Peptides against a protein of PDB entry 3B8E. Designs and how they scored, part 69

Target 1, 230 residues: chain A of PDB entry 3B8E
Amino acid sequence: PFLIFIIANIPLPLGTVTILCIDLGTDMVPAISLAYEQAESDIMKRQPRNPKTDKLVNEQLISMAYGQIGMIQALGGFFTYFVILAENGFLPIHLLGLRVNWDDRWINDVEDSYGQQWTYEQRKIVEFTCHTPFFVTIVVVQWADLVICKTRRNSVFQQGMKNKILIFGLFEETALAAFLSYCPGMGVALRMYPLKPTWWFCAFPYSLLIFVYDEVRKLIIRRRPGGWVE

## One batch from the design tools (peptide; made by RFdiffusion4, then SolubleMPNN)

Design b2_p14_5_s2 (from b2_p14_5, 12 letters changed)
Fold by OpenDDE base, seed 4:
Structure b2_p14_5_s2 (fold): chain B 230 residues (1-230), chain A 14 residues (1-14)
Amino acid sequence: as target 1 above (230 residues)
Amino acid sequence: LVEELLKKKKEELL
């Protein structure tokens, strides 16, 4: 998100505090769940015939899968951001290079895609209106990530501890999203304005996309054991 | 201003 903000010079899609809440709140539980899943899988599996190569391959595959999921999460967040700004009169093309004028408090006549003039205050309302849906979109996409991680290893369905960690992760992410979105004072403290419940559903297509992607990947792995997608 | 806008948004959400 921040790289695209710098490269494209678009209005800030996600605040620094919300990024920290994602990194510390939402990403930590999935990371812990994966760490526990690896530890439990290593305990149950006989030592791999070549522990160095099998660990390196697994780490590369996990890193690549996580990187791909992270890209889909970012795309989902940006989609929500562009939808909100478009609904408020700012088409995606118009946002390119707009940051300088957007963040200037002395410019009170920034035009949208339809020729409407926006004051600094009005622009900041729209910006802060984007922060919460972007965050919620990431959380909803992370639900799919947690579910696909659970379904990736057939053994996870059998182990009650992995199920508890996954359920806890889903609960924590949802509770954090609800707290940041609806707790009194969050709009002032974190620049996160409350969301209409409809915005929670904006991420569902991306969650479905992740799920379909993972199922297709699993089908490819099953049909071509030892392929590059393992 | 942010508080007033938050109030207006809360009123739009209710």
Scores: peptide ipSAE 0.018, ipTM 0.578, DockQ to the pose 0.033
Fold by OpenDDE base, seed 2:
Structure b2_p14_5_s2 (fold): chain B 230 residues (1-230), chain A 14 residues (1-14)
Amino acid sequence: as target 1 above (230 residues)
Amino acid sequence: LVEELLKKKKEELL
């Protein structure tokens, strides 16, 4: 998120404190919970593979955990960010390079994609309105990501939700999201404005897409062991 | 400024 903010010169999508809450709050407990996930029944039945293939498996798991999940989360957050700004008249293309004028307190006539002029105060309301939904979107996407990362090959429907630590992690991150979104004073303290309940659902199509994609991927892996999709 | 913005945002939520 921060790199895109710098490179694209867009309005700030996520506050620094919110990033810290993601890194230290929402990501840690789920990540730990995955370490305690029960091994797949099919993995436990297989003899240890050749060290070269095990390294490839570990690299794939690491790539999923640190690379792919992080990218999916960022994409989900940016999706919500762009939706909010588009609903307020700022199309994604128009946001490119806009930050300089956006952050200038003396410019009170920044035009949106439709020619409407925005005061500094109005712009900052919209900006701070993005912070909380971005964070909540990360949490909602994490629900799907954690569920799909629970297994490598087995469907979630086959293995079920047996890890109590994972379930606890999902509740913890959701409770944290609710606390940061609705606790009095969070808007002033963290620049996280209270969220309309409808924004919790903004990420659901994306989470569902990822879930379906992964279930299809796993189905292919089960039908074609040793394929490139593994 | 932040307090004023927060007030405005709360009014939008009502």
Scores: peptide ipSAE 0.018, ipTM 0.561, DockQ to the pose 0.031
Fold by OpenDDE base, seed 5:
Structure b2_p14_5_s2 (fold): chain B 230 residues (1-230), chain A 14 residues (1-14)
Amino acid sequence: as target 1 above (230 residues)
Amino acid sequence: LVEELLKKKKEELL
């Protein structure tokens, strides 16, 4: 997300505070919960790994898969960001290079895609209105990420949802997201303005995409053991 | 102005 902000010079899609809330708030309890996940039912059916070759290859493939998931998360956040800005008159093409004028407090006549002029204060309200839905989008996508991380090879439907600590993690990150989004004073303290409840649903297609992607990946691994997708 | 706009936005959410 931050790299696209630098390269495209768009208004800031995700604030530093929201990034800290992801890294220190929403990800910690879910990560701990994975340590308590039960072993996969097929562990005894796996062939012994070659300690010289298979470990390195598997680490690379896992790293690539998590990298792809992270890219889908970023796409979900940016989708929400562009939709909100478009609803407020800023089409995606118009945002390219706009950051310099957007962040200048002395420019009070920044035009949107329809010729409407925006004051600095109005622009910052719209920007901070994007930060909260971007954050919530990441949390909704993280639901799928956490669920798919329960297993490496088995389907989630085969493994089931029995880990109570994982379920607690999902509720904790959701409750934290709701608290940061709707608690009085969060707009001033964290620059996280409240969002309409409808914005929670904007991420659902991306959450579903991640879930389907990983289930298909795992299905391929089960059908072709030792393949390049493992 | 920011506080007033935030107040209006909160009223739209409630």
Scores: peptide ipSAE 0.018, ipTM 0.606, DockQ to the pose 0.030
Fold by OpenDDE base, seed 1:
Structure b2_p14_5_s2 (fold): chain B 230 residues (1-230), chain A 14 residues (1-14)
Amino acid sequence: as target 1 above (230 residues)
Amino acid sequence: LVEELLKKKKEELL
């Protein structure tokens, strides 16, 4: 997110507070929940992996898979960001290079894609309106990420949702997202302005994409044991 | 203006 912000010189899609809420609020409890996940049904049936050869390959594949998931998460966030700005009159192409004028407090006549002039205050409200949905988008995408991370090889449908701590983590991150999005004063305190309920659904295609991607990956691993996807 | 825009956004949320 931040790299695209620098390269494209677009208005800030994700604030520092939202980043902190992701790192400290949404990632910690899920990570703990995964530590208490029940062993995969076939884990004890697997032969011990050769720690010298298989460990490096698995670490690379896991790193690549998580890297790809992270890219899909970022794409989901940016999609939500561009949709919100487009609905407010700022088409994606118009946002390119706009940051300098956007962040300038003395420019109160920044035109949108339709020639409407925006004051600094209006622009910042729209910007901070993007921060909350970006955060919520990450949370919704993280639902899929948490669910898929329950197993390495088995389908989620095979392992099931028995981990109460994971369910609690999903509830907690969702409750936190709802609290930050709808609690009075969050716009002033955290620069997280209230989110229309419809914006929660903007992330669903990406959450589904991650879920399908990982289920397909796991299916390939099950069908081709020892393949490069494992 | 910020308060008015926030109020409008709150009203659009309801």
Scores: peptide ipSAE 0.018, ipTM 0.607, DockQ to the pose 0.030

Design b2_p14_5_s3 (from b2_p14_5, 11 letters changed)
Fold by OpenDDE base, seed 1:
Structure b2_p14_5_s3 (fold): chain B 230 residues (1-230), chain A 14 residues (1-14)
Amino acid sequence: as target 1 above (230 residues)
Amino acid sequence: LPEELLKRLKQLLE
């Protein structure tokens, strides 16, 4: 997100505080919960990992985590960001290069895509209004990420949802997202303004996309062991 | 934009 902010010179889609809330607030409990996931049904049928050939962290894992799932996650966030700004009069094309004027406190007549002038304060409100939905989008996408990470090869439908700690983690991150989004004073304290409940649904297509993507990946792995997708 | 949010933001940005 921040790279696109720099490269495209768009208004900041995700604030530092929001990033910290993601990294420290929403990711920790879910990540710990994975340590308590039940073993895959086939785990006892698998050969022990060969320490000479099978690394814990390989290029495929890195590519999957950062190059694929992470990109889908980022796209989900940006989609929400662009939708919100478009609904407020700023079309995506108009946002390109706008950051300099957007962040200038002395410019109080920045025009949107429809010729409406926006004061600095108004611009910052809409910017910070994007932070919360972006955060929520990440949380919703993380539901899929967490669920798909339960297994390496088995479908989630085969593994089931028996990990109570994982379920608790999903509720915790969701509750935190709701708290940060709707608790009075969060706009002032964290620059996270309340979002319409409809914004929670903006992430669902991307969450579903990740889920489907991983299920397809796992299906391919099951059908073609040792493939490049593993 | 909600006037209340504008007021709060003004206070924050001052």
Scores: peptide ipSAE 0.006, ipTM 0.391, DockQ to the pose 0.029
Fold by OpenDDE base, seed 2:
Structure b2_p14_5_s3 (fold): chain B 230 residues (1-230), chain A 14 residues (1-14)
Amino acid sequence: as target 1 above (230 residues)
Amino acid sequence: LPEELLKRLKQLLE
């Protein structure tokens, strides 16, 4: 997100406070919860793989998979960002290079894609309105990420949801997202303005995409043991 | 954003 902000010179999609809330709030408990996930029944039955060749391939594949999932998460956040700005008159193409004028307090006539002029205060309200839904989008996508990360090979439907700590992590991050989104004073304190409940659903297609992607990946691994996907 | 949300946001900034 931050790299695209710099390269494209778009208005800031995700504030520093929201980034901190992701890194310290929403990611920690879920990550810890994964450490308590029950081992897959088949992992302990496998002969130790050659630690030199198989570990490296697996680490590369895991890294690529996490990289791809991270890209999908970022795309989900940006999708929500662009939708909000488009609904407020700023089409994605118009946002390119707009940051300089957007952040200038002395320019009060920044035009949107439809020729409407926006004051500094008005456009900052819209910017800060994007921070909360971007954060919430990440949380909703993380639901799928956590669920898929609980297993390496087995389907979620095969493994089930037995880890109470993971379930607690999902509730905790959701509760934190709700608190930051709806608690009075968060707009002033954290520049996270209240979010309409409908924006929570904007991330659902991406969560589903991640879930389907991982289930397909795991299905391929199960059908072709020792393939390049493992 | 619905005009009501903008109005509420303006009220909060004020």
Scores: peptide ipSAE 0.005, ipTM 0.364, DockQ to the pose 0.030
Fold by OpenDDE base, seed 5:
Structure b2_p14_5_s3 (fold): chain B 230 residues (1-230), chain A 14 residues (1-14)
Amino acid sequence: as target 1 above (230 residues)
Amino acid sequence: LPEELLKRLKQLLE
């Protein structure tokens, strides 16, 4: 997200405070919960790791975790961001290069795609209105990310949802997201303005996409052990 | 996050 902000010079889609809330708030308890996940039922059917050629965390796992899933997650957030700005008169193409004028407090006549002029205060309100839905989009996508991380090879339907600590983590991150989104004063304290409840559903297609993608990947691994997708 | 860090971040965003 931040790389696109720098390259495209668009208004800030996700604030530094929201990033910290993700890294320190919503991700920690879910990540710890994975340490308590039960071993996969087929673990005894797997070949032992070759210590000379196989790493515990190889380039394929890194590419999958940070490259593919991270990109789908970012796309979900940016989709929400562009929809909100478009509803407020800023079409995606008009946002390219707009950041310099957008962040200048002395420019009070920034035009939208329809020729409406926006003051600095009005622009910051709509920007901060985007931060909370972007954050919530990340949390909703993280539900899928956490669930798919339960197993490396088996389907989630084979493994089941028996880890009570993981279930607690899902509720904790959701409750934290709701608190940060709707608690009075969060707009002033964290620049996280309240969002319409409908924005929670905006991320669901991307969450489903990640889940389906990983289940298909795991299915391929089960059918073709030692493949390039492992 | 420490309250002091949040306060500093708020000031940077103002």
Scores: peptide ipSAE 0.000, ipTM 0.387, DockQ to the pose 0.054
Fold by OpenDDE base, seed 3:
Structure b2_p14_5_s3 (fold): chain B 230 residues (1-230), chain A 14 residues (1-14)
Amino acid sequence: as target 1 above (230 residues)
Amino acid sequence: LPEELLKRLKQLLE
């Protein structure tokens, strides 16, 4: 999100505080929970890893985590961001290059896509209104990400949901997201304004997309072992 | 855990 903020010169879609809440709050327990996941049913049928040539973290894992899944997460967050700004009169095309004027406190007549003028204070309110939904969108997408990361090859339906620590992690990140979104004073303290409950559902299509995508990928790997998809 | 994390985050941001 911050890269797009710089490149496109759009209003900041995700605040620094929300980024810290993701990195330190919502991601830690779920990530640790994966260390306690049960081995895949076919793990003993695989050849042992060559410690000299086969890295635990390889280009395929990096490509999946940062290239594919990370892009879908970003798209989900930006979708929520653009919807909120559009509902407030700022169409996506109008946001391009707007940052300079948006962040200038001396300009109090920035026009939206419909010619409505926005003061600096009003602009900052709508900007901070985007931060919480973007954060919640990431958390909802992370549900799917965590679940698909349970296995490398087997379907989640084959592996099952037996890891109690993973289930706890999903609960913890959701509870933290709800706390940050709705606890009194979070708007002032963390610049995370309260979220309409409907915004929690905005990310669900993306979570479903990630889940379906990865299940299809794993299905292809099972049918064609040693393919480029592995 | 959430309250303690938030308290720590707030302290880091202040």
Scores: peptide ipSAE 0.000, ipTM 0.339, DockQ to the pose 0.123; fails the geometry check

Design b2_p14_5_s4 (from b2_p14_5, 11 letters changed)
Fold by OpenDDE base, seed 4:
Formats: structure tokens, sequence, C-alpha cells
Structure b2_p14_5_s4 (fold): chain B 230 residues (1-230), chain A 14 residues (1-14)
């Protein structure tokens, strides 16, 4: 998000405080929970990994985590961002290069895509209105991400949801998202304004996409062992 | 825009 903010010179889609809440609040407990995941049904039937050749974190895992899943998460967040700004009169094309004028508190007549002028205060309200639903979008997508990361090969339906710490992590990140979104004072303290409950559903297609994608990938791995998709 | 949000934002931006 921050890289696109710099490169495209768009209004800030996700605040630094919100990023810290993701990194320290929502991601940490779920990540720790994966350490307690039960072994796959077939993993203990395999020979031990070669510690010299079989790295714990390989290029394929990095590509899945940051390249594929991370990209879908970012797309989900940006979709929510662009929808909110479009509903407020700022079409995506108009946002390109707008950052300089957007962040200038002395410019109170920034025009939207329809010629309506926006004060600095009004622009910042709209910007901060994007932060919360962007955050919530990431959390909802993380549900699918965490669940699919339980296994490398087995379907989630085969592995099941036996890890109580993983389940706790899902509830924790959801509770934190709800707290940050709806607790009084969060708009002032964290610049996270309350969002309509409907915005929680905006991420569901992306969460479903990740889940379906990973299940299909795992299905291919099971049917074609040793394929490039592994 | 909600007047309350504008007021709070002004307080934060001052």
Amino acid sequence: as target 1 above (230 residues)
Amino acid sequence: LPEELLKKLKELLE
C-alpha cells in the first residue's frame, strides 16, 4: 500500500498506525498459532527433510506468501479504497498524482471527478474513512490465508480445524478489528473511523478467491505429485 | 459530511 502511495502519488490508503496494528496485532497471534498446527496426515510417513537441501522457508513458500497471497490481499484492500473514494466523487484515474494537493492543508478547493471542491478537512475525513475498511479487508482476507497455510498438500477439509490456538487467532484478529472499528475514540486516537457493517462483506470475494485458489492448487498437487505447482 | 466528524478532525488538525 505504501509503495503504491509513493509511486502513483495517490492519497494514503492505509495509515502507519493501521499498518502497525496489522503487523503487531492481527498478524502476530495467527502466525504463532501455525507453530502449533498438527502435522499433515502423510507428513510423518515421509523421510525426514535434508537440513542441507530442504530449507524450512523455500522460494516457493515465499512466492506463495508474498507473491500470490500478499498480492490478492493488496488488491482486496485497494479495491475497497477505490470503491470508497469513488462513492465520494473521486474516480481512480483522478487520484493519480493527487497526493501533493491532497495533503496540502492550504489548498481547500481540490476538485473531485465531478467538479466538487473539497476542503482539507473533508479530504482527510474521506482518507481516514478508507483506513478502517482497508484494515478490515486485510483481516477478512487473512482468515482465508491463515486457514490455507495450515497445510501444504492436504485440503483444509482433510486436515480439519483441530488447532485451538489457530481458532483463537481467528477470533482474536476479528475481535481486534471490531474493537478498532467500533470502539468510541478510535477515530481520534488511531484515525480509524467507524465503518458500516456492509464493508466487512467487501473482502469476502477475495477471501473466497484465496481459499478456492489454494484448494485447487492442493488438489492439483495431490493428483500430480512433483509438479511445478508444488 | 457529519458535523461531528468535521469538528473532531479540526481538533486533530489544529
Scores: peptide ipSAE 0.000, ipTM 0.314, DockQ to the pose 0.028
Fold by OpenDDE base, seed 5:
Structure b2_p14_5_s4 (fold): chain B 230 residues (1-230), chain A 14 residues (1-14)
Amino acid sequence: as target 1 above (230 residues)
Amino acid sequence: LPEELLKKLKELLE
């Protein structure tokens, strides 16, 4: 997200405070919960790894898979960001290079895609209105990320949802997201303005995409053991 | 630690 902000010079899609809330707030308990996940039912059916070749290949493949998931997650956040700005009169093409004028406190006549002028205060309100839905989008996608991380090879449907600590983690991150989004004063304190409840559903297609992608990946691994997708 | 960091960050962003 931050790289696209620098390269495209768009208005800030995700605030620094929001990033800290993700990294230190919503991700910690879920990550710890994975340490308590039960071993996969087929662990004893796996062939031993070659310590010289298979370890390096597997680490690269895992890194690529998580990298791809991270890209889908970022895409979901940016989709929400562009939709909100478009609804407020700023089309995606118009946002390219706009950051310099957007962040200038002395420019109070920044034009949108329809010729409407926006004051600095109005621009910051709409920017901060984007931060909360972007954050919530990340949390909704993280539900899928956490669930798919339960297993390396087996389907989630084969493993089940028996880890109570993981369920608690999902509740905790969702409750924290709701608190940060709707608690009075969060707009001033964290620059996170409240969002309409409908924005929670904007990320669901991306969450589903991640889930389907990983289930298909795991299916391929089960059908072709030792393949390039492992 | 997270709460303290958020407070400090708020102060820097004021």
Scores: peptide ipSAE 0.000, ipTM 0.355, DockQ to the pose 0.066
Fold by OpenDDE base, seed 3:
Structure b2_p14_5_s4 (fold): chain B 230 residues (1-230), chain A 14 residues (1-14)
Amino acid sequence: as target 1 above (230 residues)
Amino acid sequence: LPEELLKKLKELLE
């Protein structure tokens, strides 16, 4: 998010505090929970890894985690960001290059896509209104990401949801997201203004997309062992 | 997609 803010010169979509809440708050317990996941049912049917050639974290896992899934997460967050700004009169194309004027406190007549003038204070309220929904969108997408990371090859339906620590992680990240979004004073302290409950649902299509995508990927791996998808 | 390209694209989206 921060790189797009710099490159496209758009208003800041995700605040530094929200980034810290993701990295230190919402991601830690879910990540630890994966260490307690049960072995896949077919693990004993796999050849032993060669410790000299086969890494525990291979290039394929990195590609999946940081490439495909990470892109979908970012797209989900930016979708929410653009929807909020569009509802407030700023169309996506109008946001390109707007940052310079947006962040200038001496300019109190920045026009939106419809010719409405926005004061600096009004612009900052809208900007900070984007931070919380962007954060919540990431959390909702992370539900799907965590669930699909339970297995490398088997379907989640084959593996099941027996990991109590993973379930606790999903609850913890959701509770933290709700706390940061709705607790009094968070708007002032963290620049995370409260969001309408409807914004929680904006990420659901993306979570479903990730889930379906990974289940299809795993299905292909099961049907074609040693293929390029593995 | 090349892994490097995907990584770079993710970095740009962050």
Scores: peptide ipSAE 0.000, ipTM 0.235, DockQ to the pose 0.024; fails the geometry check
Fold by OpenDDE base, seed 2:
Structure b2_p14_5_s4 (fold): chain B 230 residues (1-230), chain A 14 residues (1-14)
Amino acid sequence: as target 1 above (230 residues)
Amino acid sequence: LPEELLKKLKELLE
C-alpha cells in the first residue's frame, strides 16, 4: 500500500498503526503456527535429486510464489480501499494526485468525482474508514495464505486441518481483527473506525483466488514431480 | 525477481 501511496499520490490507504498490527499482531502467530504444521508424508520420504541445485531452485520458486501471493493480498486491500472511496464519491482515477490537497487542512472544498465538496474532517473520516477494512481484508486473505502454506505439494483437501496451533493462529488473527474493528475507542486511539460487517466479505474473492492458485500449483507439482514449479 | 526484491515489494504492498 505504501508504495502505491507514494507513486500515485493517493490518500493513505493503510495507516502506520494498521501496518504495525499486521506485522506484529496478525502475521506473527500464524507464521509461528506454520512451524508446527504436520509434515507432508511424501516430501519427507523423498530426498532431493541434487541437494545443491534443487534446493536453490525450490527456494526461488517458493519465494516467487509468495511474492505473487503477497501481490494478490495487496490487490485485495486496494480493491476494498477503492470500493469504499468510490462509494463515497471518489472514483479511482480521481484519487490520482489528490493526496496533496487531501492532506491539506486549509482546503475544505476538495471535490469528489461528482462535484461534491469535502471538508478536511470529512475526508479524514473517509480515509480512516478505509484503514479498518483494508486491515480486515488482509486478515481474510491471510486465512487462505496460511491454509495453503500448510503443504508444499499435497492439496489442503488431502492434508486436512490437523494442526491445532494453526487453527489457534487463525482464531487469534480473526479475534484481533474483530477487536480492532469493533472495540469502542479504536477510531480515536488507532484511527481505525468501525466497519460494516459486509466489508469482511469484500476480500473473499481474493482469498478464493489465492486458494485456487495454490491448489492448481500443487496439482501441477503432483502431476510433474521434479518439474520447474516445485 | 530476486527474493529480497519480492520480499520488499510484499512489505511495501502490505
Scores: peptide ipSAE 0.000, ipTM 0.240, DockQ to the pose 0.031

